Peptides against a protein of PDB entry 7BDX. Designs and how they scored, part 107

Target 1, 212 residues: chain A of PDB entry 7BDX
Amino acid sequence: EMGAAACTLLWGVSSSEEVVKAILGGDKALKFFSITGQTMESFVKSLDGDVQELDSDESQFVFALAGIVTNVAAIACGREFLVNSSRVLLDTILQLLGDLKPGQCTKLKVLMLMSLYNVSINLKGLKYISESPGFIPLLWWLLSDPDAEVCLHVLRLVQSVVLEPEVFSKSASEFRSSLPLQRILAMSKSRNPRLQTAAQELLEDLRTLEHN

## One batch from the design tools (peptide; made by RFdiffusion4, then SolubleMPNN)

Design b2_p14_8_s2 (from b2_p14_8, 7 letters changed)
Fold by OpenDDE base, seed 4:
Structure b2_p14_8_s2 (fold): chain B 212 residues (1-212), chain C 212 residues (1-212), chain A 14 residues (1-14)
Amino acid sequence: as target 1 above (212 residues)
Amino acid sequence: as target 1 above (212 residues)
Amino acid sequence: STFNSNPRLLLRMP
């Protein structure tokens, strides 16, 4: 309980750039993010047995950790840190996104996807995650999720790949051959306006690439 | 381990006034400080059995909690919050300072005393803690500690009482009758220059009060 | 470039 409370407060204040810089400027940053990955992994592995109540202290703790990673990745120096010094955490996030079933741990998925999206704003970060084994299949697996917000954040991450020619060119063949076009088209008709817009924009970006 | 890491980072960033305001501006502040007191109490109660290694994750966690309280109390709005909305935490800190034996949990004692000193900067805070049952005996109990830093922070807190006429007048008789003058005189000759200075200043303040 | 060609809105959670 106390850990969850402290971590949640740290999540809240990590929305400040100065706080992120303070987190990273200490000698504890590497250890913190290393343990973060391990803790998130332990949580996801624990889900296969007991249906952990989404409102548990443990869940709240893990959500706060994922939120902190997101907020760190929202700052340029935070992205640099994650990409240079905490790659194992990024690998863990990618792994966990694959391990979670459709509809499972929606909030955690969203936060992890938000963090990866923020990391993807750096070309170096985008290169790293897009070159990870199974990245393209993972994106499509995540797009099978029934949650509109999960799908929204997947589409945003896909868009980051599509909008970067250097990154897209490396995976273009696999991307085109496996693209779940019907799924994306369905999302472009969603009642969720954010999902609808994101899907439409991605479809436009894809059409532009096909004509170039 | 993860809790200690998160809490330690929160402690570090709580040195910023903006962060303290953010901590207090959320709807989680009351719960956080309530659980903080309970956690600190549980830790101190656990010490009677196993000699908890001072370097344990649990110790680090509690030190970070006490540090957060100190940093919150260092900000005016934080003092107001503690005095108005987290009195139970202040009561807990006073209780724990009494429960700990001389030389036991020195770092925790120092942090708790620092937090009380910061609270005592507010007249309302000083009134509250000085009117707590057994406050004067507690100060003298703490001055029996062999640690120079514990004694230093006790002397600073005593000085806050002595320098506030409205507060001092209420306890002046008890204070004068129980004052460990020989102990303070010994501290005024300490090899620790900070302790020496604090003891000398307090002795000067006491002499001034006797002549008025 | 250290940033992607078309930077999007940064996501921050409170």
Scores: peptide ipSAE 0.045, ipTM 0.829, DockQ to the pose 0.081
Fold by OpenDDE base, seed 3:
Structure b2_p14_8_s2 (fold): chain B 212 residues (1-212), chain C 212 residues (1-212), chain A 14 residues (1-14)
Amino acid sequence: as target 1 above (212 residues)
Amino acid sequence: as target 1 above (212 residues)
Amino acid sequence: STFNSNPRLLLRMP
């Protein structure tokens, strides 16, 4: 309970760039982000197929941790830190996203995807995550989720890959051969306006790439 | 471990007034400070006469909690919050300071005393703590500590009482009858310059009050 | 190619 309360406060204040800089300027940042990955992994492993108690203290704790990572990744110096000094955390996030079943831990998936999207704003970050083993299959696995918000953030991450020629060129063959085009087309007709727009934009970007 | 890391980060960033305002502006502050008191109390009760493992994760966690309270109390809006909305926490801190033996949990005592000193900067805060049952005996109990830093912060708190006529007048009789003058005189000759100065200043303030 | 550098909306969580 106390941990969840503290992490929730830290999450809230980490929305400020100055706070992120202060977090990263201390000697405790490395340890914090290392244990963050371990804690998130332990949580996912503890689910053992059970439905997440979304309002449990443990859930709130892990949500706050993922939120902190997201907010750190939202700032340039935070991305630099994560990509340079906390790669294991990024690997853990990718692994956890793969380990979770469609519909399982939706809120956590969204937060983790948001963190990866923010990391992907840096070319170095995008390169790192896109070169991770099974990254392209992972995108499609996540896109199979019934949750529109999960799918939205997956599409944003896919768009980040598509919009970076240096990254896309390396995976273009696998990307084209495995692209769940029918799923993306279905999303472009979603009643969720955010999902609809993201899918439409991605389809436009893909068309542009096929003509170049 | 994760809780300690998160609380340590929160402690660090809470040195900023903007962060304290952000902490207090959220709906989670009340719960956080309530659980803080409970957690600190549980820690002290768990010691059962054992020597604190100063470097344990549990110790670091409680130190960070006490540090956060101190930093919150260092700011006007934080003092207002504590005195208005978290009086139970103040009561807990006073109780814990009484429950600890001389030489036990020195670092925690210092942090708790710092928090009380900061609270005492507000007249409302000083009134609240000084009107607590056994406050004057508690000051002398704490002044019996062999640690110079504990004694320093006790002397600062005593000085806060002495410098506020409205507060001092209510306890002046008990204060004068129980004042460990020989102990304070010994501290005025301390090799610790901070302790020496604090004791000298207090003795001067007391002399001034006796002549008025 | 007007790469409308749509500033990648930095996703900050509250």
Scores: peptide ipSAE 0.046, ipTM 0.828, DockQ to the pose 0.024
Fold by OpenDDE base, seed 1:
Structure b2_p14_8_s2 (fold): chain B 212 residues (1-212), chain C 212 residues (1-212), chain A 14 residues (1-14)
Amino acid sequence: as target 1 above (212 residues)
Amino acid sequence: as target 1 above (212 residues)
Amino acid sequence: STFNSNPRLLLRMP
């Protein structure tokens, strides 16, 4: 309980750039983010046996951890830190996103996807993530999720790839051959306005690429 | 381990007034400080049986909690919060300081004493603490500690009482009758310059009060 | 460019 409370407060204050800088400027940041990945992995591995209640202290703790990573990745120096010094954490997040089944741990998936999206804003981060083994198949796997918010953040991450020619060109062949176009088209007709807009924008971006 | 790491980072960033304000401005502050007191109490109670290693993750976690309270109390709004909304935490700190034996949990005692000293800067806080049952005996009990830093922070807290006529007048009779003058005199001759200075200043303040 | 063409950052509060 106390750990979750402390971590949740840390998550809240990590919305400030100055707090992120303070976290990263200390000698404890490396250890913290290393253990973060391990803790998140341990939590996900524990799900296969125990029906972990979504509102457990453990779940809240891990949500806060993922939230902290998201907020750190929202700051330029935070992205640089993650890409240069905490790559194992990024690898872990990618792994966990692949290990989770559709509909499983929705809140955690959303936070992890948000963090990866923020990392993708940095060209260096986008390169690192997109060059990860199985990245494109992972995107399509995640896009099979029944949750609209998961799909929304997947689409945003896909858009980050598509909008960066330097990255997209490396994967263009695989991307075009495996693109779940019908699913994205279905999402562009969603009743969820955020999902609808994201899918529509991505489709427009893809059409633009086909004409060039 | 992860809880200690998160809490330690929170402690570090709580040195900022803006972070303290952010913590207190949320709807989670009350719960956090309530659980803080409970966690600290649980830790101290666990010491009577198990030789808790000073460098355990649990110890570091509790040190960070006490450090957060100290940093919160260093800010005016934090003092107001503690005195108005978290009095149980202050009561717990006073209780734990009394329950700990001389030489036991030195680092924790120092942090708790620092927090009480910071609270004592506020007249409302000083009144609350000094009116607590057994406060004067507690000061003398704590002053029996062999650790110079514990004694230093006790002397500073005593000085806060002595320097506030509105508070001292209420306890002056008990204070004068029980004052461990010889011990304070011995501290004024300490090889520790910080302890020496604090004891000397207190003795000067006491002499000034006797002549008025 | 250090940033992609869609630099909309996401902050998540608890």
Scores: peptide ipSAE 0.086, ipTM 0.829, DockQ to the pose 0.070
Fold by OpenDDE base, seed 5:
Structure b2_p14_8_s2 (fold): chain B 212 residues (1-212), chain C 212 residues (1-212), chain A 14 residues (1-14)
Amino acid sequence: as target 1 above (212 residues)
Amino acid sequence: as target 1 above (212 residues)
Amino acid sequence: STFNSNPRLLLRMP
């Protein structure tokens, strides 16, 4: 219980840029983020079958860890740190997103996707994650999730790829050939206004690319 | 391992006043400090015999918790919070300091004493801790520690009592009758310059009180 | 103040 409480407080205060800088300026940052990845991986591997997120201390602890990563990635120096010094964590996040079934660990999935989205704001980060093996298939796998918030964050990540010519050109053939267009079109008609807007914007961006 | 790492980072960033305010401004502060006391108590109770601090994740975790309490107490709003809303934690710290043998858990003892010293800077805090059952005997028990840093922080806490007339007057008879004067005199001859100075200052303060 | 100086950045609070 105490670990979850402490980590939750750390997550809360990590919303501050100064706190993120303090964490990263210390000699413990590398170890912390290394163990973070391992802990998240162990948690996901412990999930048997289609069991949903339990309201447990362990789950809350892992959510807090994912939240910290998200908040670190929300800052320029944090993105630089993750992309240069903690690539294993990014690899772990991508792997775990692939290991989870649609509808499984929704909150964790959202936090991990938010962290990747923040990383993608840095061109170096976007290059790194998009060049990961199976990245495009992973996007489509995640887009099959029944949760609107998961799908929203997937669409935002897809948009980051589409809007960066240097990244998109490297995978344009695979992207176009595998695009789940019908799924995105369905999302553009969602009753969730955030999802609807994100899907519409992505469709517009894709149309613009086809005419250029 | 991860809990210790997270709590250690929280400890590090809690050196900031803004971080302490953020922790205390949330809805989780009360629960956190309640569990903190319980966790520290459980740790101390798990220590069998004269076993020294193990360099373990559990020990490091508890050190970090004690460090957080110290840093919270270093700020005015933190002292107010502890004295008004988390008195059980103060009671726990006092109890644990009594439960530990001389030379046992030195680092933890130092951190707990530092937290009490910080609390004692607030008159309300000083009143509260000094009115605790067995407070004066506890001071002398702690002063029997072979560690110079433990003794240093005890002497500082004693000085806080001696220099506050409203507090000292309530226990002056007991204080004078039980004062381990020979021990303090020995400390005033210590090779540790910090301990030597603290003991000398306290002896001067005591002399001033006897002449008034 | 939500330090979201960049409108594209996402923060998650507990």
Scores: peptide ipSAE 0.078, ipTM 0.828, DockQ to the pose 0.043

Design b2_p14_8_s3 (from b2_p14_8, 6 letters changed)
Fold by OpenDDE base, seed 3:
Structure b2_p14_8_s3 (fold): chain B 212 residues (1-212), chain C 212 residues (1-212), chain A 14 residues (1-14)
Amino acid sequence: as target 1 above (212 residues)
Amino acid sequence: as target 1 above (212 residues)
Amino acid sequence: STWNDNPQLLLRQP
């Protein structure tokens, strides 16, 4: 209970750039982010099947941790910190996203995907994430999720890759050969307007890349 | 581990007024401060004798909680919040200070005393604390502590009472009858310059009140 | 795409 409450408050205040700078300016940041990864990993490993204890203190705690990582990644110095000093956390987030089944831990997936998307705004972060082993298969695994918000954040991450020629060129062959085009086309017809728009834009970007 | 890390970060950032406002502006503040009191109480109750596990994650967690309360009480809106919405936490802090033996949990005592001192800057806070049952005996119990820093913060709290005529008048009889004058005189001769000064100033204030 | 011109960094509040 208390840990979840404290972490939730920290999450709330981490929406401020000045708070992110204060977190990162201390000697405790490295330890915090390493333990964050370990804690999220332990939580995912403790999940017996499809039982989302969504309302547990542990779930709330882990959501708050993922929210903090997201908010840190939303700031330039936070992205730099994560890519320079907390790569293991990024590796953990990628691993956890791979370990989770479609429909499993939707809220956590969304937060983790948001953090990766924010990291992907930096070329160094995007390179690091996209060069991770199994990254392209992971994107397609995540895009098979029935949840529209998960899929939305996956599409945003895919678009971050597609829009960066230096990154896309390295994966272009694998990307094109494995692209779940029918799935993306189905999303472009979604009743969810955000998902529909994201899928349409990605399809347009992909068409542009095939003509160049 | 993770809870202590998160709480320690929250403590660090709570030194900012803007962060305190952000904490208090959310719907989670009440729950956080109620659980804070419960957590500190549980920690003190779990202490078997003189064994300070000073280096435990639990100790660090509780110290961070007390530090957060102190930093919240350092801000005007934080004092107002504590006195209006978190009186149970103030009651808990007073209770815990009474339950602890001289020399026991020195660091926690200091933080709790600092929080009470900060609350005492508001007349409403000072009234609330000073009108608590057993407040005067509690001050003398705490002033018997061998630790100079504990005694310093007790003297500061005593001075807050003495300097407020409306508060002092209500307790003046009990205060004068139970005043550990010899102890305060001994502190006025301390090798610790801060303790020495605080004891001298209090003795001067007391002399002024006896002549009026 | 309009996404590149102002990458709306995703802030999440609890």
Scores: peptide ipSAE 0.081, ipTM 0.834, DockQ to the pose 0.031
Fold by OpenDDE base, seed 5:
Structure b2_p14_8_s3 (fold): chain B 212 residues (1-212), chain C 212 residues (1-212), chain A 14 residues (1-14)
Amino acid sequence: as target 1 above (212 residues)
Amino acid sequence: as target 1 above (212 residues)
Amino acid sequence: STWNDNPQLLLRQP
């Protein structure tokens, strides 16, 4: 209980840029983010295949950790820190997103995807995550999720790749050959307006790339 | 480990007034400070009589909690919150300071005494803690500690009582009858300059009160 | 697209 409460407060205050700078300016940041990755990994490995999100102190604690990572990645110095000094955490997030089944740990997946999206705002961050082994297959795996919010954040991350020519050119052949176009077309007809818009925009960006 | 790391970061950032306001402005503050008291109590109760400060994740976690309370109490709205809405935590801190032996958990005692001193800056806070059962005997018990920093923070808290006529008048008879004058006089000769000064100032304040 | 002009930084509150 207490650990989850403390971490949740830290998550709440990490929405401030000054708090993120204070976290990163200390000598404990490297250790904290190293242990964060290990803790998230241990949690995901403890999940039985059929278990959804646990309504427990442990799950709340892990959600708060993922929320902190997201908020750190939302800030320029935080992205620089993650990409330069905390790459193992990014690797862990990518691995955990692959290990979770569709419909499993929806809130955690969303937070991790939000963190990756925030990292992708920097070209260096986008290069790092997109050059990770199995990145494109992972995106399509995640896009199979029944949850609209998971799919929304996957589409946003896909769009970050598509809109960066230097990154897209390296994977363009794999991307075109494996693109779940029918799935994206189905999402463009979603009743969820955020998902619908994101899928429509991505389809437009993809059409523009085919005509150039 | 992870809980202690998260709580330590929360402690570090709580040195900012804006962070304290953010902690208190959320719906989770009451619960957090309630669990804080319980966690500190459980830790102190788990200590065997001869055990000093544990160099463990659990001790570090409890130190961070006490540090957060201190930083909250350093701010006007934080003092108001503690005295109005978190009195059980103040009661717990007073109890735990009584339960710890001289030389036991020095860092924790210092942090708890600092929090009480910060609370004592407000007349309402000073009234609340000084009207607690056994408060004066507790101060003398704590002043028996061999640690100069514990004794320093006790003397500062005693000075808060002595300098407030409305509070001092209620306990003046008990205070005068139980004052460990020889102990304070010994501290006024300490090689620790902070302890020496605090003891000298308190002795001067006490002399002024005897002549009025 | 609304996405091209400002990369929408995602903050998540608890």
Scores: peptide ipSAE 0.080, ipTM 0.834, DockQ to the pose 0.030
Fold by OpenDDE base, seed 2:
Structure b2_p14_8_s3 (fold): chain B 212 residues (1-212), chain C 212 residues (1-212), chain A 14 residues (1-14)
Amino acid sequence: as target 1 above (212 residues)
Amino acid sequence: as target 1 above (212 residues)
Amino acid sequence: STWNDNPQLLLRQP
């Protein structure tokens, strides 16, 4: 309980750039983000047996951790820190997104995808994430999720790859050969307006790349 | 481990007034401070049996909680919040200071005393604390501590009482009859310069009150 | 490294 409450407050205040700078300016940042990855991994591993209530203190704690990572990644110095000093955490997030089944831990998936998207705004971060083994298969695995918000954030991450020629050129062949076009087309007809728009924009970006 | 790390970061950033305002502006503040008191109480109750290493994650967690309370109390809106909405936490801190033996949990005592001192800067807070049952005996109990920093913060809290006529007048008879003058005089000769100064200043304030 | 000031940064509040 108390850990989740403290972490939730830390998450709330981490929306401030000055708070992110204060977190990163301390000698405790590296340790904190190391333990963060381990804690998130331990939580996901615990899900295979006991139906941890989504509303448990442990779930809330892990959500707050993922929220903190997201908010750190939303700031330029935070993205730099993650890509330079916390790559193990990024590797963990990528792995956990692969380990989770469709419909499992939706809120956590969304937060992890948001963090990866924020990291992808840094060209070095985008290169690092996109060069991770199995990244493209992972995107399509995640896009099979029944949750519209998970799919939305996958599409946004795909878009960040597609819009960067230096990154997309390296994986373009695999990307084109494996693209779940029917799934993306179905999303472009979604009743969820955010998902609909994101799928339409991605389809337009892909068409532009095929004609150039 | 992770709880202590998160709480320690929250403590670090709570040194900012804007962060304190952000903590208090949320719907989670009341719950957080309620659980804080309970957690501190549970920790102190656990000390009677197992030698919890002072450097344990649990100790670090409780220190960070006490540090957060101290930093909240350092800000005007934080003092108001504690005195108006978190009186149970203040009562808990007063009780725990009484439950701890001389030399026991020095760092926690210091942080709790610092929080009470900060609350005492608000006249309403000073009135509330000083009107607590057994407050004067508690001050003298704490002043028996072998730790110079504990004693220093007790003397500062005593000074805040002495310097406020509306508060001191109500307890002046009990205060004068129970005053450990020999102990305070010994502190005025301490090799610790901070303790020495605080004891000298208090003795001067007391002399001024006797002559008026 | 060019930081893209992409206005699409995602902040998540609790």
Scores: peptide ipSAE 0.081, ipTM 0.833, DockQ to the pose 0.060
Fold by OpenDDE base, seed 4:
Structure b2_p14_8_s3 (fold): chain B 212 residues (1-212), chain C 212 residues (1-212), chain A 14 residues (1-14)
Amino acid sequence: as target 1 above (212 residues)
Amino acid sequence: as target 1 above (212 residues)
Amino acid sequence: STWNDNPQLLLRQP
């Protein structure tokens, strides 16, 4: 309980750039983000056995950790820190996104995808995550999720790859050959306006890249 | 481990007034400070059985909690919040300071005393803590501590009472009759310059009040 | 695309 409460408060205040700088300026940042990855991994591994109540203190704690990573990645110096000094955490997030089944732990998936999207704003971050083994298959696996918000954040991450020529050129062959076009077309007709717009924009960007 | 790391980061960033305002502006502040008191109490109660390593994750967690309370009390709106909405936490801190033996949990005592000192800057806070049952005996009990930093923060809290005529007048008889004058005189000769100065200033203030 | 011209930093509040 108390740990989840403290971590939730830390998540809330991490929306401030000055707070992110204060977190990263301390000698404890490296250890914190290292243990964060381990804690998130332990939580996801525990889900196969017990139907973890989504509202448990443990779930709230892990949501807060993922939220902190997201908010740190929202700041330029935070992205630089994650990509330079916390690569294992990024690798853990990518692995956990692969380990979670469609519809499983939706809130955590959204936060992890938001963190990766924020990291993808930095070209060095985008290169790192897109060069991760199985990244393209992972995107398509995640795009099979029934949750519109998961799919929205996957589409945003796909778009970050597509809009960076240096990154897209390396994976263009795999990307084109495995693209779940029918799934994306279905999303462009979604009743969720955010998902609809994101899918439509991605389809437009893909058409532009095929004509070039 | 992870809870202590998160709470320690929250403690570090709570040195900012804007962070304190953000913590208190949320709907979670009341619950957080309620559980904080309970967690601190549980920790102190556990010390009678096991020689808790001072460097344990549990100890670090409780230090961070007490540090957060201290930093919240350092801000005017934080003092107002504690005195209005978290009185049980203040009562818990006073109780725990009575329960801890001389030399026991020095770091926690210092943080708790610093939090009470910060609360005492507000007249409403000073009234509340000084009107607590056994407050004067508690100050003298704490002044028996062998730790110079504990004694320093006790002297600062005593000085806050002495320098407020409205508060001092209510307890002046008990205060004068129970004052450990020889102990304070010994502290005015301490090799610790901060303790020496604080004891000397208090002795000067007491002399001024006896001549009035 | 409107999304990429101003990558709205995704802040999540609890």
Scores: peptide ipSAE 0.082, ipTM 0.834, DockQ to the pose 0.032; fails the geometry check

